# Designs tried in a protein design run: peptides against a protein of PDB entry 7UQJ. Part 69

Target 1, 160 residues: chain A of PDB entry 7UQJ
Amino acid sequence: PELYQNFNITPPRGVLFHGPPGTGKTLMARALAASCSSDERKITFFMRKGADILSKWVGEAERQLRLLFEEAKKHQPSIIFFDEIDGLAPVRSSKQEQIHASIVSTLLALMDGMDNRGQVIVIGATNRPDAVDPALRRPGRFDREFYFPLPDVKARFKIL

## One batch from the design tools (peptide; made by RFdiffusion4, then SolubleMPNN)

Design b1_p12_6_s3 (from b1_p12_6, 5 letters changed)
Fold by OpenDDE base, seed 2:
Structure b1_p12_6_s3 (fold): chain B 160 residues (1-160), chain C 160 residues (1-160), chain D 160 residues (1-160), chain A 12 residues (1-12)
Amino acid sequence: as target 1 above (160 residues)
Amino acid sequence: as target 1 above (160 residues)
Amino acid sequence: as target 1 above (160 residues)
Amino acid sequence: VPLDETPLERVL
């Protein structure tokens, strides 16, 4: 936050954490929230799983996303973390694709509707960055991508 | 990899990582992929969950397994990591048992069909090694088993 | 275990591990089980996810909980770990609320029915301690709460 | 007891 204000840089609306599962994407998103929270400046951390958003009928999923963004705005500075955001990717089934497209369109609209002065950062975590809709990866949305490499395990495993 | 080539040892086709959940099986499989990846030799890491394989109709699950092995062969050296591979175990329901048996038979055929010269390692992770079909644990398949013990937490917890 | 016997203290029936997801609650519950297991005294670790309990019809979920507690009692000393125990919390939908209330009432009865001499510890893990029914947090149930803070990540992330 | 070590640090 402070780094962006000092340089008059519009903070990225969204950051995509991608990398293999178990690389600590969720841990890092949370660690970021904690390390950016001081006694004076508590960052509110919101978390949703992509699958839990999809398990609702379209209109309720969209309403829950809107409520989440409003609550994040109300409790700013805030982080909205979407775990498994690739779960919002269109599945190759025609009826599911329309449902996913509607939810993704709502998320796009919510990310576009964030005022540049809002202290709401959106973090998406995925194991499949290529499954995430390219529209979400455009400038002003998830415009920063961070690869979570596997930890360099110093131990030469005799298994490989 | 290099250790097996230098000694003319046929690399194991499959390794079963077993142990309690949260013991870092997924993390270790990944850490292995990273530590075996150099600037010159990037290992491609493929991951699938056992449950996600089963959530498809039999013929599509089988097709997806075939495509995964072809892609792993194309991007060799490769690791195919099956998380929750015990999810492919026959559930005690008769119709599911046939579906699971068909998928397991396809996985067996794919592991048997790997040329001994292929740089494709298959890692299965499970919490229940006894639920994994014994046919998968035969020599030339998941013939190496690695137990992931719980970390010996040096701290005497005053909780227990 | 031994600490409670030596001081004639009735061991807590239940411990609630709460904190943000990815803080190692599941890892810690398992590490506790391992560190309390010696060669002479193996602790049997049972794990269930809250969502997997709910995915069954009420009467079968209740039966599975009863069977789990009986099996834990048979294999004592034992730990029953409920991951995502907040998944048993009433969802704001009226029909689901009755279903969740029935399952929670069964869990309460099972925790209350444990003989004070049983070496069965129940650990619940949640990201939302406030979503857990207050009746589960009473003395003689989940009467100990442990917060799992996010690791203080020393790295100032240039992302926020 | 707070986890002083990340799940990553314990596995590594």
Scores: peptide ipSAE 0.000, ipTM 0.186, DockQ to the pose 0.035
Fold by OpenDDE base, seed 4:
Formats: structure tokens, C-alpha cells, sequence
Structure b1_p12_6_s3 (fold): chain B 160 residues (1-160), chain C 160 residues (1-160), chain D 160 residues (1-160), chain A 12 residues (1-12)
């Protein structure tokens, strides 16, 4: 916050955590939520998985996204964390592409429709920032990106 | 832990998290502990700082390490996290070198004495992996190393 | 940023990150620096450790702090991150108490001397907020505090 | 003094 204000940067409505799997994106989001909640000011943390939005909410995903943003607004200050936000991307079927396009369009509209006065932060995590719709990465949406670098290729190969 | 068991990988007795200061080594360890604890399986997380082992436990450090490992074994599944494990290194006095050598020797013996069946994982974090006694980095001790890179040289050069 | 702008809160010059060791204070500060730097607006991130200020800069610590703040001002927008800022506290010698008091006094003067229009944010991280000089925690200095809780079961249940 | 808003909430 201070940083964006002190720099006269319009604060992002959304922050994209990107980087290889297991670099701590989800972890950072949870740690952030935990650290921001004091005893006097509880931040409400909402978590959704991109693949769950497509698979569990087939035909209702747009409504569930709207409800999520409404609930987050009701329980502000709040964080909405989308884990694997690239999982909102279509996996290889024309029917899934249309559903995906509608869901992403709904998310765009919800992020655009957040009043700048809202105490709701959206965090997206992805392993594939280039698989996230470029429209989500524009100013006023996920306009801040955090690269979670690999622990150098050698350290990851010692894990695998 | 689940990963190592699920993959039938003999869980390393010790994992060394190394990398520059503020790369999230300690955070990752805590968050691994938090993520590995399910409602059915609470993982007990123990944290000690290397400098505290030398400075606060003067003359009792070996006993405190033994008690820590016994308590971790009693509360298994458990994680022992040594933050700044390089702080177990001698600070410039012959008497401190002897005390250090005894403490490190005790830690080696405790790690070696863990039955491979124990649900106790040891995580060491250091900013200076080369300042950690090479004996601690051998197989059966801290035999897995995780480099926590700087956010990529480009991201760091955007910060520097 | 939005939150400070939206709340018309004068952004604090200094932010104190406090909480138990390994709750991600240092990681958060780095992540903040990384997010706040866009391709158009690079934020310069300066990091110093409190213990290094006392131990490495014996007799020059005040000058090094002045140079740090001047360099941060020259490279604005910038973040100065003091890791382990409680390490500016005296370690039990009368001579160290005097040196400490002078260094803390210099830091106070530098924070007070920042123009409120300056694009320089100071972040202090400590495991012991009560070991930080109360004068540093006053309005216009580290007047915003962030508790990084343990991922206590209760904080996790507030996130779930 | 109730520290109102966490800068982290606002940087996120």
C-alpha cells in the first residue's frame, strides 16, 4: 500500500504470483493473508482453484465468481486468492474454450467493477503466466506481477 | 513427508535450505509444516536459531539439542527447523571453536541416530551453505539442498 | 497502495514488520519491492541488517546510514529494508549502548528528515517489536506495524 | 493506538 501511494502508483486490484511449481506462490498468498490479519482487523481470505472453477462449477461458474466477489466485498478487508489461475484456461476442447472465455470475461468484469475504494485484493497464482489471458494482466486487473523464481535448476533436480 | 512416503522415497533426515537473506527459507519451512499438517495429521513444528544454540545454551547446548530431538520424536510427525544453522559456526575464539565443534558433533550424532522410520524431518536454513560444516551436508544428514535463489537477477536488478 | 489512497491515510514513512522468526517478514519486503517495480517504474531496494550496522560499521555507522538514505533518495522510488532492526539494540556493554543510542538517534533524524513527498519507504523487520526503541515506533517513523503471526491453527482457520 | 490497516493488505 504505502509503496504504491508514496509512488503515486494506482494500486493493483490484482497481483499475479507467477513462477514454476513449488516456488511458494500459494504459500506466500496464505502467509500474506495471515500476516495482514491482526486481532483487531481480521482479513477474510477466500481461496479458489482455477481448475475447480471450471470443473466443479460447470454452468454456474460465472454466478459463483459473482457470489465470491460479493462475499469478499461483504467481508472486507478481504483477499481473494485464485490458485492455478491458468487453470481457468481451456484444455483442448472447443466447448471448454467457450466456457473458459465466458468465465474469464466474468472475472475481467468483476475486477473492473471493483470500486477503487473496496478493501478487496485479488491474488492470482500461476505456473504459466503466459497461459493467463493477457486481458487479465492489464492495468486495473492483475497489473502487478511477482516472479517466484525456481530455486536454481540444480536444487529442483535434487528434489525430484 | 507425504511426498516422500507417497513416492516411497526414503525421506531425507535433513533438508538444507540455502540462499541469500530474505529469499523465504524460513517462511517455506513454516509453510511446509503448515501445509503438511492435515486435520487428521498435525505436524509439530520446532524452531531453533543457530546463534541461540551457541549463545543462550552455553554449557547446556548439547543437552538442549538432545531434548529437542526427543521432544520431536515424542510429537511425531514433526519438523525441526534450524534457522541460521551457519550460526552454529565458531566466532573467532579457540574456546568458542571447541564449544562449536561439540555442538555440531552432537547435532551430527542426533541426525545419525534418527531411525529412518522416524517421522521427524530436520530442516536447516542458511544464507551461507559453505559456512555450514561439510559433515552436516553428507548423506543421512542434510543430504538434500534447496537453493532459494534471489528473485531472478533481472527481477533483482529491477529491485537493486 | 489503494488502501492507503482509498483511506486517505498519509502513507507512513516507515513500516515495521514484526512477528516470530520465519513468518516471512524479509520475504514479504522483497516481494513488495518486486511487485512495486514495473518496467516503467523500477523501485530500488536497499537491504541492511541491524546487526551489520552495529558490527561492521563500528565508528562509521551514522555515516553509512546517511549515505544509505541519500542513495535511496537519489534512486527513488526506493525501499530501504532494515532486516533484524532490533539488532540495533545494545548487547550489554556501556560502550555499545552509547554507540547504539547514537545510531538509533541518527536513524530517527533521517526518518524525520524525509520529506513526506519522498518516494522512499523504510521497512523494518524484527522478531521482537518490544526490543525496538519506542522512539522508532512513533508517528512519522515506523508508525505502521505488521504482525506476521505464526500460522497458528487459529490464523489458518481464519484463512480456511 | 489501534494500527488500522496493514500496509501488506494495501500492497497486495
Amino acid sequence: as target 1 above (160 residues)
Amino acid sequence: as target 1 above (160 residues)
Amino acid sequence: as target 1 above (160 residues)
Amino acid sequence: VPLDETPLERVL
Scores: peptide ipSAE 0.000, ipTM 0.257, DockQ to the pose 0.173; fails the geometry check
Fold by OpenDDE base, seed 3:
Structure b1_p12_6_s3 (fold): chain B 160 residues (1-160), chain C 160 residues (1-160), chain D 160 residues (1-160), chain A 12 residues (1-12)
Amino acid sequence: as target 1 above (160 residues)
Amino acid sequence: as target 1 above (160 residues)
Amino acid sequence: as target 1 above (160 residues)
Amino acid sequence: VPLDETPLERVL
């Protein structure tokens, strides 16, 4: 907090958890949600998978994002956790760019449209931070990044 | 951040992470340090164990606390993380009260002596928040508390 | 689980979480327990500190380990988490070798004696993986290792 | 004043 006040930096609406698979990003997000819940103050934790929003909600992904942010705003204080956010907001490099671009634009607008007083934190988790659209990494969005580094190099978990 | 400026509330210098063992207090403190570190703004993270300051530095605990806060002030922006802070500053209820009382008094003075402009955040972690001296929990000290509950109430954690 | 059965790979009975202090090993273990707990399937989480088993149960450490594994088997599915497992099973290099060797031998026998059908996972956490007896790191024991590195290389962690 | 900030928002 003090750090942001002293620099007149808008408190981050979004935090990007990035690091290799199985580094505990999802775990940390749940633990954060749990830790921020007191007896008097229950934090509502919303979890979505980026790939699930794209695959399960073909043509409704934008609406589902809006509904998610509205529901999170209604149930403040709340955490929205996007697991595999690189699946939701890939860098604009493939011919499916238009569908992804609209979802990214919607997510940007939703993150930009959160009031600074809103007790809604957005946590994105990715295994590929460089695959997340740079527009999401700007101030007022996922402007904080947490690297979840690999457990030591020798265990190639071949998730076959 | 902005809330404290707008209300003329002195930004809290200290945050108490409390909750059962292995609820991620230390991880959260490290993760917070990492997120607050940007390419341009490296946060210096200092970690001390409360019991280690008492046991390893018999008769020097006060000096070590002073040096820690001076070093943190020199390396701003910085986070001082006290793991097991109940070991450093137990409630004044045991016959060893005098040694603990001097350490508590030193920690109180150091927390009170931080300039409001100081980019030094103090995080205390404990499994026993009620074992932390109430003087440390007053405004301008560890005036924010974070409960780290056991993840998911449905898992029976039998710590036998 | 299913993946290991499908590949005829003996499901690992033990997982070693290793990495610097406060990298979230204990948190990860707890929240793996939580994430594996469904509404229908509650996982029982047993936590022991390696140093506590040695210090609190002088002469009974072997019995306490047996009781722990029996209790875990009775409450399947279960996770046994050994925090600071290097304290329980140090490498056979110090004059206290005989007491440690008996405890290690008991732990080895208990891990070897778990049926492959047993829904008991053993997680060991250590800050010093090289201080864990190599016999525990063999197949059918802690045969999977997860390093927990320090969050983001750019944060100067000065562990003084 | 209820500290309306989520504990995380307070730390953030």
Scores: peptide ipSAE 0.000, ipTM 0.307, DockQ to the pose 0.124; fails the geometry check

Design b1_p12_6_s3 (from b1_p12_6, 5 letters changed)
Fold by OpenDDE base, seed 5:
Structure b1_p12_6_s3 (fold): chain B 160 residues (1-160), chain C 160 residues (1-160), chain D 160 residues (1-160), chain A 12 residues (1-12)
Amino acid sequence: as target 1 above (160 residues)
Amino acid sequence: as target 1 above (160 residues)
Amino acid sequence: as target 1 above (160 residues)
Amino acid sequence: VPLDETPLERVL
């Protein structure tokens, strides 16, 4: 994140961390939040899980997302980390699909509504990038993706 | 890893990784599985999420847990990693409490039924160790606990 | 940790974690230390940074290394983690080369002086394994190496 | 910046 400031690179609005479970996506998001906070500049790290967003009534989930983005904007520079963002993907039941579609649409609108001058980075983590709604992966949203590979078996062999 | 060899300590059946979200619990479990597999000796890494265990019919969740432990025993040395094991904790509804109690009771029985000579380690990861059923934290189950603290700001400054 | 008990592997005196910055080396070392401590057996984790070792007067850096190894031996089982151990590598100036050579020679002697029965593991982490003195990478020292690969460069370019 | 630079003091 701080690298973006030094490089005059327009920070991505959203970054998708994808890869197998336990590849350090969440750790990375925190370590990025970590590495980007100085004594002079503390980055506020907001975290939500996809499943925790769904456990609320749709209107309350939407409201909580809006509040999260406003809080992140108020406390900029900030990182919003959505762990297991594929948990916002439609579940097999038609009623749940509508609920998920509403929450995803709210997240889309919030990501689109972030002014390019905002020092708010959104990180989504998923084990299933293909289960993330393609609308979230469009430019201005999670338009940057990071694959977290499994620690290679070859790197392991030197421990034994 | 190797420290335990010199120590003649009976390997715990279960290890609880606890700490704030994104402290690398899951990454550590995979890296342990990684670090313990050689060309001569591949450790089979089984992973389940607490939420994924609950998403099944109770009798199918129990069956899948039994199958998981049998498969882990068949493919020993093995690690069974339960990510977000606090997801097996009772949810606020009385019907869900019964469902959770059944799944937790099955996990307890499976952990108790592991022969002490078994080359199967069970790792549970949670952000909420206090939400993990105390029965799972008893000797012979998740009797060893690991706190994954949050990466402090001071350690960040050397990454920048 | 305990998986190594079942493997009858002679524990290395030293393990080198190498890989690009931000690959989780330090996290891994601490989580290994964590994962090795039980209620019955707490592993004492000692940490020093290469740069912090150099920031002291040479004779005080040597003394601090000796004290560190004695403390680790006294509190065994223990892990000594040297973060950024390449920071002990000679810097371009001839006076600093002598200072670094003295500190490295002390570390070599301390690692060689560890009895093979000692329950002290030394972990060195570096972003520059080629900058680590080859003498430290010899058998009986950091003779086991772990590469922490970058998550694919293509993934990284989407954050930049 | 590489991904896994997990700072020390959080693992203590």
Scores: peptide ipSAE 0.000, ipTM 0.346, DockQ to the pose 0.043; fails the geometry check

Design b1_p12_6_s4 (from b1_p12_6, 8 letters changed)
Fold by OpenDDE base, seed 4:
Structure b1_p12_6_s4 (fold): chain B 160 residues (1-160), chain C 160 residues (1-160), chain D 160 residues (1-160), chain A 12 residues (1-12)
Amino acid sequence: as target 1 above (160 residues)
Amino acid sequence: as target 1 above (160 residues)
Amino acid sequence: as target 1 above (160 residues)
Amino acid sequence: VPLNTTPLTATL
């Protein structure tokens, strides 16, 4: 938020973090949220998992998305982090996924409806950027993308 | 804390973050602290640098470690993060480093003296896990290790 | 490089990352380096620690800085990351630090001598921007500054 | 006065 104001840059409505699993997408989003909150300006960080929105809220997912964005707006400056956003907004592959299409449509409308003056940033994280509905990757939505590559194959995360 | 409570896992007393410089060890520790703090359960995050404890507190380092652990216990749930812990507790190489041996001994005793019921987690970060006194890497101390690999040089963070 | 090329912005010669320890300065510099490297344009990332240049290279520090900048130029597009740059180029406080003054003078000359057409970006990281020689913070050197705030201990991660 | 202090969270 403050940064975009300092640069006179329109804050991106959405940033897509993409890359293989375990590359630190979720971590970076949390670290950014944490780093943006100073003593004077607390950033409110909202986290949702794409699959959780679909599975926990069958028929209420659209309402929960609306409530999330309203709460983020109420508590601005805010970050909404969608982990596994490909689970929420998959590429429209089949006629039978009308439910996913409705949720995607709601998310699109919420991102489009964000006033550019709103101090709400949306961060989506995915392991499969190509599985995210291309409509979300348009300007004014997730218009900035950050790839999180695998640490080199020699990089053993040795969790001992 | 909550993560381990959710898994019914005894929270490790200590976690060692190790890996090359600039792999995000310190950031991860902060992001974990931030992520574990909910509205209901604020985690208190204490940060110390190993070299700072030695250089600033000649003769008082042991007392400052004791005070740090008592303050962490008083403000539990808490995370104590030691950045550059290899600077605080180097491998005992010579008989002449009695000062370092005393500080290491104090840290060992403090980690051993943490009640398993205490909501205090110690995170050590080092660029040189092999430079950390092996006594700290024993069960009940830094018994969990996380390697932070270099981001692969092939790693396209495609900022589109 | 590519980011600035995409914006038709003259790449800043130097970027200063500053903020409290463990705010992710070094990680972000690596993430940016990784992010700017595509398959077609691999960014070469050079990392040095300010205190290491002073301590390891007494009398050779100026030469090592020159070699670093020449190597970065040879392997352009490149990022030179100085971690703890306040250790390399402290504020000139006393007449007795002629050695530090020479190294600072060399770094200033190297930053000034970078052709604006050069695909070499210098990132300095410090916990103490006020401890960095003001001459380095001038236009054409570290002319862009990024503050890395602490995650507010009061940061309400409201994971609703 | 820092010349152009921008918090790094603008790239995001």
Scores: peptide ipSAE 0.000, ipTM 0.267, DockQ to the pose 0.179; fails the geometry check
Fold by OpenDDE base, seed 3:
Structure b1_p12_6_s4 (fold): chain B 160 residues (1-160), chain C 160 residues (1-160), chain D 160 residues (1-160), chain A 12 residues (1-12)
Amino acid sequence: as target 1 above (160 residues)
Amino acid sequence: as target 1 above (160 residues)
Amino acid sequence: as target 1 above (160 residues)
Amino acid sequence: VPLNTTPLTATL
């Protein structure tokens, strides 16, 4: 808090957690939600997986995103955590452009439509920050990024 | 940040991270220091353990606290992280009252003496928030508390 | 769990988390326990500190390790997390060789004696991987290592 | 270059 007030920085609507799998992105988002919940002020934590939104909500993903943001707004203060956000908002690749473009467009509109006075924080987590649509990484959206490095394991994760 | 700006809340000079051991308090504090450091604006992160200050600096703990706050002020923007702060400022118990009372008093004075415009954030971490002197938990000190739950894993953590 | 099942990889009996203090080793171990706990499959998480085992269980450390592994086996699937494992199994240094050697030998035997079909994962965390006995880092023991860097913050962590 | 990591508590 203080860092942003002392800097007169408009607080981020969205934060991108990025880094290799198992670097604690999801854990950090949960720890954040939990940490901000005092006995006096409970934060509502919404978790969605990008791939789950696309796979489970084929044709309804946009509506589910709208509902999620409406619920988050209704239950302020709240955190929306998108795990695997690269699965929801992949960089436009030619073969599935239309469906992904519409979901990205909806997410952009929802993030842009959040009142700056809203106590809704959006956290996106990805293993592939470069696979997240650059439009989401613009000011007023996921304009704050967190690299979760692998612990520089000299051990070759041979992902076989 | 948004939560505090949107509330017109005077940014907390101090934040208490509390929760079971290994819930990421220290990681969060480091991730915070890390995350606030842009290429344009490096945050200086000071880390101390409460028990280490008491055990290593017997009779000098007050002076070391003063020096720590002076250095943090000199290297603004900065974060002072007290790991195991319950070891530094335990609740006043009758048998060791004098030494702990003086250290608590010094820490109180240092936190109270921070200019509200100072870019110094104090983070205390504890596994025992109730073992932290209530005087430190007052407005203008560690007036923001962050509970690091165990991720509510329906897994029985059997602490044996 | 699923990562190892999906790859037909013999699940690691032991994983060493290493890196600077407060890089999230303990948190990651808890997050792993958490993430592996589905509603259908609860993981039992056992946590011990290496230094606590040596200091609290002087003369009983071997028995306590045996009991810990037996309990972990009884409560499968389970995670045994050794925080500060370098405190339990330091590299053989001449002055305390016998007691440490016996504890290391017991831990080696317990890790070797884990049935490959056992759903017991051992996680050791250390700030000093080179202070962990190399015998523990061999195949079938802590044969997977995870270094937890400081987030590569161009911020000068001035560890005072 | 890791982009501007913003404090995690500063996001909240």
Scores: peptide ipSAE 0.000, ipTM 0.276, DockQ to the pose 0.151; fails the geometry check
Fold by OpenDDE base, seed 2:
Order: structure tokens, then sequence, then C-alpha cells
Structure b1_p12_6_s4 (fold): chain B 160 residues (1-160), chain C 160 residues (1-160), chain D 160 residues (1-160), chain A 12 residues (1-12)
């Protein structure tokens, strides 16, 4: 937000963080949230796991997504971070596929329904960008993608 | 691969990384993948979570495992990393136990069916080595085990 | 344990680690386990994920909790770490809500049934302290809470 | 084909 506002750039509605697991996608999403928070302007960081939307919200997932986006709008500037967003991808079981398709369609509608003037950024993180529905990766949704490469071996030995 | 080839050592087919969670097993598996990648010879790193094999692949898990091993063979030299491989361990529910037993038997057959000349290394990571089926820990499968100790307290305060 | 014994302080039965995900709660719980282990007095560290208690233990979750606490008592001094303990929180589905409520009530009874002389510490980690049943946060249970702030941006760039 | 994929290193 602040970076994008300072440069007169319309912040992307959605950013997809993709890359091998443990490349720091979740950590970077939070670093961005913290770096965009000044003492004068705290960014509210909302986090959901894709697996939790499916497993913990069976039957209420759409409503919980709507509530999350409404809460994010109320607490602007805000970031909604979906960790493991590929967990929302349709599973090839017919009954789960219909539930997943409905949740994905609701997320699409919520991202399309955000006014471009909203200070809500949506960050999706995945280890499988190709498992994310291509409809989510269109302009006005997750229209920017950031690849998280494997940390250099030297960087890894510094973290171990 | 490169290390094992350079020393004329037959690479182990399977390596079990075990140790307390957050000891860097996933990070080390990737450090090994990156350290074994030269500019001339990139190692393809495949990663699957044990929980995903069960939850996301219900009814297709065996086929997805077969496809994974075929893809790993096509992209040699390669590493297949199973994170949370104890997630493939049979759950005591009779219906789930049969599905788990079938997936484990398929994994066993895939590991046994790898030619020793293949440049595919399988790394399993678990927090519960004793929850891993002993059949997976036999020679020609996960026949080497690496214990990941708790990082020293000083190392942890450096990561926090 | 050792720190609390050395200061004549009764160790808390339960400690809640809360804070945004990837703030190192799981890592700190293990650092504490390692720092409390001397060569003369190894602390046994038990770990369970809240999601595993619900998904892997359907119908046996209460018994597995009882067995865990009995094993922890046998291996004193010990730490029981519940990662993602908010995963035990009731899901709004009526049938799951009853199962969750039963598991939570069993955990409450196990924490209450620990003798204050026991060298068993229970650490719960959550990203959603408000999703943890307030009954778990009462004195004699998770009666101490530790907030894990977001690492400073500079600390994050050091981990990346 | 990913629309606008940028490596992290190019954006930091």
Amino acid sequence: as target 1 above (160 residues)
Amino acid sequence: as target 1 above (160 residues)
Amino acid sequence: as target 1 above (160 residues)
Amino acid sequence: VPLNTTPLTATL
C-alpha cells in the first residue's frame, strides 16, 4: 500500500506468491505487512489457510470468506493472506469438486467486487501455482505473481 | 547425486530424515537439492506432503504417486521429497486404514521398482520415525536414516 | 522445569504461545525443551498438532489424549506441546461441534487432573488465541500467555 | 502461462 501510494501506482488487488515450500512466502507476506505498517498507519493482516477454509468451514466457507472480506474492508488498509491457496483448488472427487468450485467462485466474486479504491491487498501463497484455478490468475484478481526461488545453500546454512 | 557419483558411491534410494519438527528437515532436503544442482546439472526437486497424498488425492493417490515417480524419472537427476511421510501411516479407522495401507503398498512397490541406476533419490521427512511403517525402512527403500537434533539454544535465538 | 525449580517457582501447568504464524512459537517451545534438558536431566518433548487430534484420531481422540498425558507423566520431566491448538476449537458444524467439545472437555479434565507436583508442562501454540476456548485459559490450565510478535522487518530479511 | 511472473530478486 504505502509503496504503491507513494509511487502513484494502483496496488494490485491480488498477488500470488509461488515457489517451493519453505522459501519464505508466508514470512515475506508478513514482512510486507509489517513494512507497510507505519506507527501512523497500521496495516491489518488477515491470514487464512486454504486447507482451513475447506476443512474447518465445510458448509460456511462462502459466508466466512464474505465476512473476512467485509472485515478487511472495515480495517483498511489491510492484507488478506491466503496461505496454501492451492488447498482451495478442486479435488477430483465429484462432491468435493462442487464444494471447491463454489468456494473458488465466491472468492472470484469477492475479488471482482472489491472497488479498485480499496486499500485491501490479497496475497495468495502456493507451492503449486499450476493447481490454482487459472480464473484466479486473471487481471483484477491474482494478476501479479512472485516466484520464491530456493534460498541459496549458503543462506540455508545460515538459517540452520 | 553429484556427491555420490563423484565418490563412486551408489546413491541410497531412500533417506529418512527424522527428528523433532522445526529442526530443518524440509530446509535441509532443499539445501541438498540445491547443493547437488550445478549450472550444468540441475536436480529437479519434487515435493509432496504426506497429508496431501491422503486428503487431496482420495481415490487417485496411487495414480498420483505413480505419475510422480514417472515424472521424477523423466527429470533425472531428481529428488522426491515426502514431507510429513508419517501422514501416510495408517490411521486406526478401518476404512482409512485400508486406503492408507494401499497407498503405502504402492509407495513400497514404486521404491522397489526403481532401478538402482536411476538418479532419483527419495527423501522422507517425519517427526515420528516410529509411525513410519517398518517396511519402508528396509534396505532398498528408506535404508538410511538421518537424525535431525534440536538446534542448539544459541542457534535458535539466532533464528528468532 | 530446571529454571522454575532453581528459582523455587511452581512451573505453570499450561502456557499458551500465541501470535501470528511463523513467529517461531513451535521453535521456541523446542528451544525451551532443549534449554531445560541437561545431560543429567533430559526433558521428554511430546508434540501433537491440534488438526491431527481431530483428523487422525476421530473416535479415539480422547483415549489418545489420555495416553499422551500418561506417557508424559511416565517420562518426567516432560513437555507436551500442542501445535495449532486452535485446531481443537469447535467448528460450527453441529456434529463436529459435539466431537470438538468432548475433546476440549477431556483436555480440560487432563490438565485439571495433573498434580501440581508433576514435572509436566503443557504448551499450546495458536495463531488465534481468541479461537481457543476461554475455559482452557483459566488458572491451572493455560494460565500464562506469551505473545509472539511479528519479527522485525530487519530480522525477517536476515531469515530470508 | 503465468501472466506476470517476476522473480523475488527482481522486485526486491
Scores: peptide ipSAE 0.000, ipTM 0.168, DockQ to the pose 0.040

Design b1_p12_6_s4 (from b1_p12_6, 8 letters changed)
Fold by OpenDDE base, seed 5:
Structure b1_p12_6_s4 (fold): chain B 160 residues (1-160), chain C 160 residues (1-160), chain D 160 residues (1-160), chain A 12 residues (1-12)
Amino acid sequence: as target 1 above (160 residues)
Amino acid sequence: as target 1 above (160 residues)
Amino acid sequence: as target 1 above (160 residues)
Amino acid sequence: VPLNTTPLTATL
């Protein structure tokens, strides 16, 4: 946040964390929120899972997304973290496609409606970036992407 | 693994990682697997989500659990990581209770059937340890528990 | 700490995090420290950069290291994180070699002098594990190593 | 056998 303000760089509205499961996407988002929280400036961290958003009726899921963005805007600076955002992606079933399309459309509208002056960052995490609606990956939305590789940990534990 | 062998300590059959979502449970499990993999000794890391186990028919879910434990035993030393193991906990619906009870019973039997000489470690991760069947938390199963707290942002950086 | 105490296993005195810059070594150390702080048990996290230790006169740098270890011992459980610990490694200049050798020798002595009963963990981070003095990588020091691979970040900045 | 609930705190 401060770095982007100091450089007059519009902070990214959305950042996509993608990579295999258990690569630390959620931990990184929390650690970023924590590292950005000083004694003088606490960042409010909001978390939702994509599946938990879908478990609600469309209108209630949309309402909960709107309330989440309003609350995040009220508690600036804030981070909204969507874990498993690919869970909002249309699954191949026709009834789910309409539900998913509505929720995704609401998320798109909320991301598009974020003022560039806001200290609200949205982080999406997915194991399947190709399952995320390409519309979410456009400029003004999740326009920055970070790959979280598997730790290729050849850790030489010489446990002597 | 080697540390427990060197001390003649029976390695825990199961370790429960519990704590709020995004506290690094899955990352820690991967880091442990990877840290235990040397050039001479690669640990095979198996991962399953609790929900993915339940998404299969009971008999196929049980079969997949048996195959997973057999494959882990074949590829010793190995780690089996169950992410969201509370997803195997009975959801309040009667039809799901029978399915969950069967899968949990199979997991219990597989953990009980592990030879103390085996280099197979089972790690369960949950956000809700109280939702995990108490039978899984008994000795010879997930008898060790690690709490993953939220990063309390009050890391007192006394930068002296 | 407690797991190692409960098993009469000497906890590792030191853990080396190595891997390319920006791979999350420092973040992981902070996340571990923070995940290690519960409401009932706060871990004190101490951080120093290798270069910052060297920027002081040898005797003051050594004194600051001693004070750091004493303070960490006083505030158990504690983590000492050395970022860029390869910055303590001798750079090819003769005057710096004596300074670096003295500071490294002091760090070795401090790590060797840690009681096995202490809840003090030392984490070293480096981008160049081969530049870290092999003496630091011996048992009772940084005897555990974690590789942090580069994210294979071809971040396609399609700044469209 | 008491459940050895160790904080991750205590493993590091």
Scores: peptide ipSAE 0.000, ipTM 0.313, DockQ to the pose 0.171; fails the geometry check

